Peptides against a protein of PDB entry 2AKA. Designs and how they scored, part 43

Target 1, 299 residues: chain A of PDB entry 2AKA
Amino acid sequence: MEDLIPLVNRLQDAFSAIGQNADLDLPQIAVVGGQSAGKSSVLENFVGRDFLPRGSGIVTRRPLVLQLVNSTTEYAEFLHCKGKKFTDFEEVRLEIEAETDRVTGTNKGISPVPINLRVYSPHVLNLTLVDLPGMTKVPVGDQPPDIEFQIRDMLMQFVTKENCLILAVSPANSDLANSDALKIAKEVDPQGQRTIGVITKLDLMDEGTDARDVLENKLLPLRRGYIGVVNRSQKDIDGKKDITAALAAERKFFLSHPSYRHLADRMGTPYLQKVLNQQLTNHIRDTLPGLRNKLQSQL

## One batch from the design tools (peptide; aimed at target 1 L7 L11 R292 Q296)

Design b2_p20_4 (made by RFdiffusion4)
Pose (drawn by RFdiffusion4):
Structure b2_p20_4 (pose): chain A 299 residues (1-299), chain P 20 residues (1-20)
Amino acid sequence: as target 1 above (299 residues)
Amino acid sequence: MEDVIAEMEEFIDELEASLS
C-alpha cells in the first residue's frame, strides 16, 4: 500500500518534539555508518542533488528524518519552517547547517533533537530514512573529547529498538569485518534479521580484489542482504551534480566489472531505493496492526 | 488493514490536537 510510509511520516512529524522515551518504537530505518563510509553520497544520490552539509568529520550532528516522496515536481520542506518551499538545494543545505547551529552550543557537538526534512522529487521513490551522526574515534574537531561515546550512545537509542531497521553503510575499500556499522548492528541485532547492508566505494577497491563474497551474502550473511553502490560523480555545464549521468556511470561500472556483472540488476542506487521502499513498506505493514494500542501504553 | 489505517489517522489527529 502506497499509504503506509506516508502514515508513518505523520507519526514521525508528531513525535519530532517528543523527547527520548525508550519505549516509543515506530517502524523506521536508521542509517548507521562510520565517518569514512560515504553515507552522505548514498543519500544525495537518492535525491540527485547535493544538499547535505560538507565538512571534515561529522556531517549530521542532529538526527535527520529524511522523508522522500516521489513527485512530479521538485522541492523540499522542513517541519520547523512551516509553509516554506525550498527549490534550491543549496539553500536546503544552508538551512540544515543553520538549524543545527541554532541548537548545538559548540559548533561541532551533537543533539538528539531531529530535523525533519521532506523532499518531493521525480528522482526518488517513497522512502523514509533517519540519518544519524557517523561514527569515529579521534575526536578531531573542537569539543567534546567523549564525542565518540556521545555518538555511539545516540545511535544506540535508535537501533536498540526492535522496530528500527538498520541501514549499515560500509566502504568496500576497507576491512569489511572491521566495519563500524556492521559491528554496531551485530551488537543489537545478533541474528542479522533487521540490518540491511550497503557497500559503497566499490570502484575504489585495490587492483585485483573485489567484494563479490559479501555482495553475494556469503561472507557476512544478513537476512535482508547487501546492496552495492558507487558514486561516480558527474557535473553538468554549471559544475553542479548531474544525477542521470552519475547513475549511468554506476550502471556501466556494474555491467563491466567481471566480478559483478551477474549481479548488476541487484546493485546500484535505483535498486537500493526499490529495496528500501519495499522492505520499509512490508515492515510497516507488519508492525501497524499492534501499533495504536501499544503507543497508548508507552506514552 | 484500511480500518487500521483509519483508526490510526484518527489517533494521530487527536495526538496533534493535544500537542497544540

Design b2_p20_4_s1 (made by RFdiffusion4, then SolubleMPNN; from b2_p20_4, 8 letters changed)
Fold by OpenDDE base, seed 1:
Structure b2_p20_4_s1 (fold): chain B 299 residues (1-299), chain A 20 residues (1-20)
Amino acid sequence: as target 1 above (299 residues)
Amino acid sequence: MQEILAELEEFIAELEAQLA
């Protein structure tokens, strides 16, 4: 079976180039979460590189279409600068920042115009994710006072689509009943058919507490369930802790934790990547007949 | 499924050709 994900990537690139992205309900996974929920860390852990913008407040200010492609070589390419291969992932980060600033200006505003980034790596599975701006209620710096609603409206353009799966990223060290990610997911997917829950910061929970009931899908049931992950701490990131070492520590965390040991084989970043690859592949397969008919009707 | 894939691939190729 030909890889379905690369095929849809070609469609996505073609439609992005003609500016018609908004009119097609392409099978995709949108990543949603509050600010500081750990979205960027999850994506970087898939690649095994630090390449996403960092900072306080709203870090992601444009949708980032991240296309991971398994390859024998490691490099990145942007759709807006075809032919340039990036082998230094710091340069990838700088290009995202520069391209974001080019469109949004210096006021830290947002734009609905996607950045399309393809990463080739031997360490990834084929996977496409759309990273969306983090939900916030508090404008920072020169952001417009209605930034919360602008972000929400942008997210709704993606997550309301029937062919959009939702990766809802929530921190365990906050009340999950108040999770911005789960709230928006419940609004557009009330039956929990399109939502995959990711629980971050499990290592930062108060002593004597755990997220076992959530991870076992007993508290807020989703059809596609929950996967717990442990990201690098900000100290680890600042100290340039190797992501491979962090993944080993994550595995050790789940195996050694009394509440999570029995779930350990269905937790962690590597398992999440496998699940997302499979979920996206299956979702593409299920949506392809309808997509074909729609595309043919537009010719 | 193979027929759908072939048709989609052809459609993509046409789109890519128009963008070239």
Scores: peptide ipSAE 0.058, ipTM 0.738, DockQ to the pose 0.650
OpenDDE base, seeds 2, 3, 4, 5: peptide ipSAE 0.023, 0.051, 0.022, 0.022; ipTM 0.641, 0.732, 0.652, 0.631

Design b2_p20_4_s2 (made by RFdiffusion4, then SolubleMPNN; from b2_p20_4, 8 letters changed)
Fold by OpenDDE base, seed 4:
Structure b2_p20_4_s2 (fold): chain B 299 residues (1-299), chain A 20 residues (1-20)
Amino acid sequence: as target 1 above (299 residues)
Amino acid sequence: MEQILKELEEFIKELEKKLS
């Protein structure tokens, strides 16, 4: 059987090219979270490269359809720049920024038009994620005063779709009850059927506190559960700490932590990637019959 | 499932033709 994720990628690319992406309920995973929740770090950890724009405030300003493809080679391709293979991931970052600015201008505005990025790598599992702008309440720069609502409206175009899974990224060092990611997920998925919780910044929690109950799915239950991860610190990112080393440190963190050791085999970025691959694959399988019927009516 | 995959592949091909 053909790999289901690559098949959907081809559909996604085709629909993006004809501008019909918004009208199709393709099986996908939308990544949501507040600003500084750690979304970009999670995605970069999957790839093992620094390639996403960084900064304060709203960094992702267009939806980024990130198609990870397991391959013996390592390179990236943009749908808007077909034929150009990027092997320098710094150039990937620059292209994302340039393409974003081309559409949004210099005012740090947002656009609902996706950027489609495919990354071939031996370090990834087949996985497609839609990275969405971080939720915010405060405009920065020349952003319009209603930027918060513009972002929410954009997110809602994705997360309200029945075939959209939601990767809700929340920092552990903040009150989880006030997580922007979990709030929006609860709004559109009140039964917690489509939401996967990711808990970041577990290493930044106050001494004597832990997120064990959350990670064990006992506090705010999601059908698809929670996975904890430890991203590189901002200092580590600025210092260009190797992601491989960071992943090793993450593993060590879970294994050595009294509250998480028993969960260690079901925590961390590699496990998250595996789970997402499996869940997306299964989700595609379950939704394909319905998708077929819908597409046949459009031919 | 295989039949669905074939149909989807055909659909993709038709879309690609429209884009050319």
Scores: peptide ipSAE 0.111, ipTM 0.758, DockQ to the pose 0.586
OpenDDE base, seeds 1, 2, 3, 5: peptide ipSAE 0.034, 0.035, 0.024, 0.043; ipTM 0.677, 0.692, 0.614, 0.679

Design b2_p20_4_s3 (made by RFdiffusion4, then SolubleMPNN; from b2_p20_4, 10 letters changed)
Fold by OpenDDE base, seed 2:
Order: sequence, then structure tokens, then C-alpha cells
Structure b2_p20_4_s3 (fold): chain B 299 residues (1-299), chain A 20 residues (1-20)
Amino acid sequence: as target 1 above (299 residues)
Amino acid sequence: MQKELEELEKFLDELEKQLS
């Protein structure tokens, strides 16, 4: 069953070569969230490496199709530079930045053209995610004043698709009722059938407050529920804190917190990986008959 | 386009084999 995802990766790569000429909705998970919601940290925690661009404002400026493949070896490959194996993940980060700038220029603009990155690692489960630009309301640099709407339009190209699951990333230290991720998810998935909630920054909540009701799926119910995670702080990232150590600290956080201890076995980055792997695998199985029929109609 | 679609069909065939 776990082998379905690598096969879908091949399908996805082939589909990318065709472009938008084929009307096929591939089973996938789109990652959405506001700027600084913690999306990049979640993805890096899956890989166990620092490999995504960092900075203020919009960090992800092109869709990043991140294909995680469980393997005995650890390396990365880009679809746009086939045959080159990256073992230094700092070089992976630099390649993402260079490839982004090649298409968008130096004005910090965005492009809907995906970057396809495959990561082989013994530390990952098979999983494919589409990381999308963070939603923002404030243009930076030479960005156009309507950058907010450009980002939203780009996101809609993914999240409106029937076969797209939505990983909605929201920070706990902000008003969750006003979460950009949950708002867009509610807009395109009003019954909460395709949305998985991720709550970050649980360790940064005000003293005396907690997100227990949200994590228990009692406040803003989603069929697929919520999973809380604790990412490295910006100080930890700048200080090059090891991700493995951060994962241990995350486990300790949930186990020791009075409001979350009873949920600890259903929280944290490792559990999130398992859930996403299972959800994607099941989703692939459920959507294959429809995809087959649609493909046959085009042959 | 036809060749690419046929390639996609082959991948779907492989997926179906894994599900059986």
C-alpha cells in the first residue's frame, strides 16, 4: 500500500511534462497557511534537514511539489536538473532560491510554475505535498500591490480541485477564528471533508490559554481533525538547533503539558507524517477509478 | 499528447496492480 505514493510520483512527473493540456486532477495534498504560520518548519521537520528558503515576507514564491520517498540513502533531486543528486541540503535550498529567481526575477514576485523536488531519505515516510506561497496582505519590495490576490488565485488552482486534500497550517498564538488557512479551506471545503488542520506555535500561546478545544475538534470541526506540532523557534533555527533534538522537545512538550497530555499520542510531527501518509494512500485508492475513467475519455 | 496519455495509462495500470 505504501508503494502507491511513489507510483503516483511518476504519474505526477509525467503529468508535469504534459502541462495544463490534460484535464486530470491528481490526488495530492496542498499545504496552505499565512506567512509565518510555520509551514516551512513543518516540511523541514519531515525531512529532518534545513532546505527551504528563509526570510521575511513571502518565502515560497512558486509551488513546491515535495515528493518524500523512504530510502536507505539520503539525497535530493530536482525535475529541472535531472541526473544531479544533492546530498548537501544547503545546496538544495540554494537551488530552490536560484530556480525561483530565474523565473520570477529579483522583485520577489510569484509564479504558478511548480518546482518539483524529490527527497530520498531513511527518515521519511512516502509522502507528496504541494507547498504553496503563504497568504499575505502586505506587499514587500517590488511586489505588486495586488500580490495578496495573486497568491489567492494561485492557491485556488490547487485547493478547488476535488482530488486535492488541504493541509491547513494555523498558528495557535493568533486568533484561530481568523486563520487565513482555515478561511480559505472553509471557502472551498465548506463541509470540512478535504481539510486536515495543523496547529503550530502551541508553545508560544499566552499563559493560561490553550488550544485543547481546537485539537479535540470541538471548536471548528473538521472531518479529518487537527494535529498539533511544535516547531523550532526562530532563535533555534538561527542557532542551528538540530531537528532531531527539536522533535524530542516536541514530544516532551505534549507529554508534560496539562492541557495536551491526554492527546500526546495523536500529536507531533512524527504522528502528522503517519497520518498524512495514510490519508494520501487512502485518497489515491479512492480517486483512482475516477481518474482512470477520465483518462480513458481522453485517449 | 497521445504518447504522454498512454504513458499515464501505464502508470495507472501499475497502480491498479498494487491495489489488487
Scores: peptide ipSAE 0.251, ipTM 0.816, DockQ to the pose 0.068
OpenDDE base, seeds 1, 3, 4, 5: peptide ipSAE 0.236, 0.215, 0.198, 0.245; ipTM 0.813, 0.799, 0.790, 0.816

Design b2_p20_4_s4 (made by RFdiffusion4, then SolubleMPNN; from b2_p20_4, 8 letters changed)
Fold by OpenDDE base, seed 5:
Structure b2_p20_4_s4 (fold): chain B 299 residues (1-299), chain A 20 residues (1-20)
Amino acid sequence: as target 1 above (299 residues)
Amino acid sequence: MEEILKELEEFIKELEEQLS
């Protein structure tokens, strides 16, 4: 069953190369969330490396198809520069920025053209995610005043697809009722069948408050449930805090918190990665018959 | 399932050949 994800990756690469990625409803997970919701940190925690662009405002400005592949070796490669193996993940970050700027220019605009990045690592499970631009209402730099709607339109190209699972990333220290991620998920998945909730910033909640009801799937029920995580703070990221240490701190947080201790074995980024691998694998299995039919009709 | 996977692999191969 672990072979299903790499197989779909090959399809994804092939269709991306011919510019027809949008024509097929491939099984995938789209990552959605507001700016600063913690999306990038979740993805970096999966890899165990700092490799995504950082900054204020809209950081992800093109869809990033992130293909994680379990391997005995650790390196990255881009579809747009085949044959080049990146072993320095800082260079990976720089390449993402350069490739983004090549298409969008220097005005911090967005483009719907995906960047395809594959990461081989012994520390990852097979998993493919599509990281999408963070939702925002405030243009930065030379962004057009309608950037909010441009981002929304881009997201809708992915999340409206029936075979797209939605990883909705919401910060706990904000009103979850106003979560951009959960709002867009509910719009396209009103029955909560395709949405996986991720709750970040649990460590930043006011003392005496908790997200227990949300994490127990009692407040805003999703069929696929919620998983809480604790990411590195921006200060920790800037200080280059080790991700391994951060993961240990995350585990300690859940175990020591009175409201979350009973959920600790079903929380944290390692558990999230496992769940996503399993859910994507199962989702691929369920959609393969339909995918075959669609492929046959287009080839 | 195995049969479906085999077909998909063949389709991928055909696509790759067309892209070459």
Scores: peptide ipSAE 0.030, ipTM 0.667, DockQ to the pose 0.629
OpenDDE base, seeds 1, 2, 3, 4: peptide ipSAE 0.023, 0.057, 0.022, 0.022; ipTM 0.648, 0.736, 0.615, 0.654; seed 2 fails the geometry check

Design b2_p20_5 (made by RFdiffusion4)
Pose (drawn by RFdiffusion4):
Structure b2_p20_5 (pose): chain A 299 residues (1-299), chain P 20 residues (1-20)
Amino acid sequence: as target 1 above (299 residues)
Amino acid sequence: LEEYEEDVDDIIAMVEELNA
């Protein structure tokens, strides 16, 4: 049903101002990744426009509830900017930065208050993800020293919930067994039943190595599987993001790599969007029947 | 579908009431 994701989108809007309550548990996807995993590129490739804050280290300092709605037209709206229509995605980036600074005292710390961004675009399938601060060790920023723990604690508030599907994002050019995202997913989902794996930067692996065993779901098995992507950034004449060319380059990569050609149809951003739309819809279908009665008891 | 819309509206009305 094309209606399930929009229904949960209304519930997320309604609960955006309701503080943390460990018992409230909406069906949704939380995006978890180490700061080196490239999780912003995954989201920007869904949208086809650069729109996320840039900077060293942390990009998301408040949970970003990103609601992508397939549309013939292309624009964005924030729940906190009633009625305003953003058509220039640079302004969208600037609003994320401004609304975040408005809340965070130190210009580098974090807050649990969400920013609710809805994007209408021909480049997207109906899909909703909650992007969360990336994980890191060295608090190299400017306050606070326990920042690693504050981020982990915020992630745990989301992903310890049973109805929270986990989109664990890991770069292929690292030790995947040591992935921060997969490790935290294992802590709360030991059976790997509600974690969807994303492997980025496949084109950056060392010469003569590949990630076939993980992509084939053999090395680090997850019920919901892994999907690989690459960010082969292409710019148009004006120096701006060209998503059609970037997606074609990604398709060329998978078709031409001897280790991946047989999986190409199950790799890449378009396929990832399809998979997330399908899994999120089925998950909502599964959890919605008991939802109204459960919510009354939990509020 | 209509039943689910009504259920969501009920929950939203409850949340508005709590915020009042």

Design b2_p20_5_s1 (made by RFdiffusion4, then SolubleMPNN; from b2_p20_5, 13 letters changed)
Fold by OpenDDE base, seed 2:
Structure b2_p20_5_s1 (fold): chain B 299 residues (1-299), chain A 20 residues (1-20)
Amino acid sequence: as target 1 above (299 residues)
Amino acid sequence: MEELQKQVDEIIEEIKKLLS
């Protein structure tokens, strides 16, 4: 069962080579969230490396197909430069930035053309995620005035697909009723069948408040539930705090918090990664009977 | 396209075998 996700990765690569990745209805997980929701930090915590672009505003400007593969070795490969193995993850970040700029220019524009990145690591479970641009309402720099709608249109290309699971990332220190991630998920998945909720920034909530009701799936219920995580602060990231140490601090946070202690074994980044691996694997199994016909119709 | 179709079919057969 561990090999199902890598096999689907081979399908993704084959279709990406002919420029049809965006139109595919392959079993996958699309990651959605508002700008600064903590989405990039969650993905980096899975890998245990700093490798995604950072900055204010829109960080992800092209879809990033992130294929995590459990391996005894640690390195990254891009589909657009096959044969080059990256062992320095700072170089991975630079390549993402360079490849993004090559297509979009330097005006902070977006493109629907995916970047395909595969990461081999002993620290990951097999998992494929499609990281999408963060939703925004305010153009920055030389961005077009309709950037909000361009981003939404791009997201809709993925999240409307029947075989797409949705990882909705929302910060706890904002009103969840106004979560961009949960709003778009509700629009395309009104019964909450394909959506997994991630709640970030639990450590930044006002004193005397908590997200217990949300995490217990009592406030805005999703069939697949919610998982809380604690990411490194921006100060910690700038100070190059070790991700392993941050994961230990996350565990300590849940265990020591009066409102979350009873949920601690079902919270945190490692648990999230395990759940996503299991759910994606099961989803591939469930969609297999119709996969052949669907794929052939897209050729 | 023929080569792509062949590749897709091979991968699907591998998936089916794994699930059997």
Scores: peptide ipSAE 0.285, ipTM 0.858, DockQ to the pose 0.100
OpenDDE base, seeds 1, 3, 4, 5: peptide ipSAE 0.269, 0.277, 0.260, 0.281; ipTM 0.847, 0.853, 0.843, 0.854; seed 3 fails the geometry check

Design b2_p20_5_s2 (made by RFdiffusion4, then SolubleMPNN; from b2_p20_5, 10 letters changed)
Fold by OpenDDE base, seed 5:
Structure b2_p20_5_s2 (fold): chain B 299 residues (1-299), chain A 20 residues (1-20)
Amino acid sequence: as target 1 above (299 residues)
Amino acid sequence: MEQLEKDVDDIIAEIQKLLS
């Protein structure tokens, strides 16, 4: 069963070549969340490298199909430049920015055309995620006034698909009842069958408050539950704090926190990656047997 | 398109073998 995710990756690549990615109901995980919710940090923590664009406002402006593949070697490859192996992840970041700007221009606009990035690494589990632009209500710079709706429409192209799992990323230091991620997830998945909750910024909560009830799946129940993570701060990222060190600090955070200690073994980025790998694998197993005819009809 | 269809069929067949 270990080879199911790579096989689906091949399907994704094939359909991406003809521009049919958004129209396909392939088993996948779409990552949704408000701006600055911590989505990019979660993905970088999986890889153990800094490779995603950073900045204020909307940084992810095209869907990023991120295919993680466990391998003895470490390198990245883009579908739009096959055969070029990137071993410097700074160059990966630059390529994402360049490819984004090529399509959207420098006005910080968005495009629904995905970027396909495959990362081979001994430090990852097989996992495919679609990183989507962060939801926002306020245009910045030269963004169009309807940018909120453009982003929403883009997200809906992915999350409305029945075979799409939703990784809803919400910061704990904001009112979770107003989480953009959870709102959109509930809209398209009202029974919480396809949604996995990720709670970030647990370390930034006010003293005397905690997200225990959420993490215990008692406040806004999801069938697939919630996983808390602690990401690097922007200062840490700018200072090039090592991700491995950050992951160790994350573990220590959960173990030492009175409200989370009992959950510590089911929290943190490594556990999240494991759960996502397992859930995606199982989801592929459950959905693909009936998908053949549907896929052929969409070619 | 024919090649793409064939590729898809081959991949699906491989998946089905793993699931059998």
Scores: peptide ipSAE 0.241, ipTM 0.822, DockQ to the pose 0.101
OpenDDE base, seeds 1, 2, 3, 4: peptide ipSAE 0.223, 0.231, 0.233, 0.225; ipTM 0.812, 0.819, 0.818, 0.813

Design b2_p20_5_s3 (made by RFdiffusion4, then SolubleMPNN; from b2_p20_5, 11 letters changed)
Fold by OpenDDE base, seed 3:
Structure b2_p20_5_s3 (fold): chain B 299 residues (1-299), chain A 20 residues (1-20)
Amino acid sequence: as target 1 above (299 residues)
Amino acid sequence: LQQLEEDVEEIIKQIKELLS
């Protein structure tokens, strides 16, 4: 069953090549969240490499279709440069930036045209995620004053699709009721059927506070629940702290925290990756009959 | 478009085989 995801990846690639990807309701997981919510860190933790653009403001400016494939080898490939295998993940980051700039220009604009990146690794489960631009209210640089709405419109192109699961990333050290991710998810998924909650920055909460009620799915219930994670700090990222060490620290955090110890086996990045793999696989299986019929009718 | 159709058909076939 794990092979379903790679097969859907091939469909994604085929449709992307002809520019029809945006019109297809393929089973997928869209990652949404406010700027600095920790989306990029979550994705990098899955891969175990630093490979996503970093910076202030809007970093992701095109949808990034990140296809993780379990393999005995470790390398990355872009759909827009077939045949080139990237083994240096710094080069992957540079390619994302270059390809983004090629389409959007130097004004830090956005484009709805996806970048397709496939990463082969022995350290990943089969998983495809669509990383979307972080929601923002303030334009930076030469961005248009309506950039907030442009981002929202872009996100809506993905999250309104019935076969799109939503990975809503929210920081714990902010008011969850004001989470941009959960707000947009509730707008398009009012019954919480397609939304998976990720709570980041649990280690940055004020002393005496915790997100236990959220993680236990008692505060803002989602059918698919919440998973807490602890990402590397910006200092750790800048210092190139090893992701493996960070994952160990994350495990220790949950095990040692009085409010989260009982949930520790259902928390953390490795568990999140496993859950997403399983949910995506099941989602593909459930949607394939309808997708098949639709595709056959269009061919 | 023709290549796309062929690719899609092959992928669908493989999916069916996997789900059988």
Scores: peptide ipSAE 0.205, ipTM 0.805, DockQ to the pose 0.102
OpenDDE base, seeds 1, 2, 4, 5: peptide ipSAE 0.197, 0.190, 0.190, 0.223; ipTM 0.795, 0.798, 0.792, 0.814; seed 5 fails the geometry check

Design b2_p20_5_s4 (made by RFdiffusion4, then SolubleMPNN; from b2_p20_5, 11 letters changed)
Fold by OpenDDE base, seed 5:
Structure b2_p20_5_s4 (fold): chain B 299 residues (1-299), chain A 20 residues (1-20)
Amino acid sequence: as target 1 above (299 residues)
Amino acid sequence: MEELQQQVDDIIAQIQQLLS
């Protein structure tokens, strides 16, 4: 079953070539969350490289189809420039920014047209994620006043699909009852069948508070549960703190925290990546047998 | 389009083989 994700990637690329990305109900994981929820950091932690655009406000302005492929070599390739291998992940970041600006301009507008990025690495498991723009209520810069609704409409194109799993990223240092990620997930997945909860910023919670009840799936139950992670701070990112060191610190955090120690083996970025790989693989297995005719009819 | 359709069919066939 190890080859299912790469095969679905090939399907995804084929359909992307004809501009039908939003109309496809391929097994995939859409990443949703508010601005600054930690989505980009989670994805970079999977790769072990800094490669996503950074900044204030809306950074991801186009869907990013991120295809992680376990390989003996490390490089990235964009669908829009096939044959060019990127080994410097700073150049990957610049290409994402340039390709985004090419379509949206410099006004920080958004576009539903995805960027397809494949990353080969010995440090990743096979995994495909769709990174979506962060939900926001406040326009910044030259963004249109209805940017909130534009983002929402874009997200809905992905998360309403039956075969789309939802990675809902919520910061622990905010009221989870008001989580944009969990709200949109609940709207389209009211029974919590397709949603995987990720809780970030556990290290930034107020003294005397914890997210134990959430992580134990007691507050807002999801069939697929919750996984806590600890990302690098913005200071650490700006200071080029090594992701490997950050992952070690994350492990130490869970092991040493009185509220999370008992959950430590089911927490952290490496465990999250493993779970997502397994969940996606199983989801592909379960959904593809009935999807053939539908896929063929969409060409 | 025919080439793309064939590509899709081939991929689906490979998937089905893995799932059988």
Scores: peptide ipSAE 0.294, ipTM 0.848, DockQ to the pose 0.102
OpenDDE base, seeds 1, 2, 3, 4: peptide ipSAE 0.279, 0.284, 0.284, 0.271; ipTM 0.839, 0.843, 0.844, 0.836

Design b2_p20_6 (made by RFdiffusion4)
Pose (drawn by RFdiffusion4):
Structure b2_p20_6 (pose): chain A 299 residues (1-299), chain P 20 residues (1-20)
Amino acid sequence: as target 1 above (299 residues)
Amino acid sequence: SLSDLMAEIEQIFDDFDAAH
């Protein structure tokens, strides 16, 4: 049903101003990744426009509830900017930065208050993700020293919930067994039943190595599987993001890599969007029947 | 308030049921 994701989108809007309640548990996807995993590039490739804050270290300092709606037209709206239509995605980036600073005292700390961004685009399938602060060790920023723990604690508030599917994002050019995202997913989902793996930067692996065993779901098995992507950034004449060319380059990469050509139809951003739309819809279908009665008891 | 929140949430479910 094309209606389940929009229904939950209304519930997320309604609960955006309701503070943390460990018992409230909406069906949704939380995006978890180490700071080096490239999780912003994954989201920007869904949208086809650069729109996320840039900077060293942390990009998401407040949970971003990103609601992507397939549309013939292309624009964005924030729940906190009633009625305003954003058509220039640079302004979308600037609003994320401004609304975040409006809330965060220190210009580098974090807050649990979500920003609710809805994007209508021909480049997206109906899909909703909650992007969360990336994980890191060295608090190299400017306050606070326990920032690693504050981030981990915020992630745990989301992902310890049973209805929260985990989109664990890890770079291929690292030790995947040591992935911060997969490790935290294991802590709360030991059976790997509600974690979807994303492997980025496949084109940056060392010469003569590949990630075939993980992509084939053999090395670090997850019931919902792994999807690989690459960010082969292409810019148009104006120096801006060209998503059609970037997606073609990604498709060329998988078709031409001897280790991945046999999986190409199950790799890449378009396929990832398809998979997330399908899994999120089925998950909502599964959890909606008991939802109304459960919510009443938990509020 | 809690009662306003309940009314809003109940309305979301009623709208969804009416559409079907």

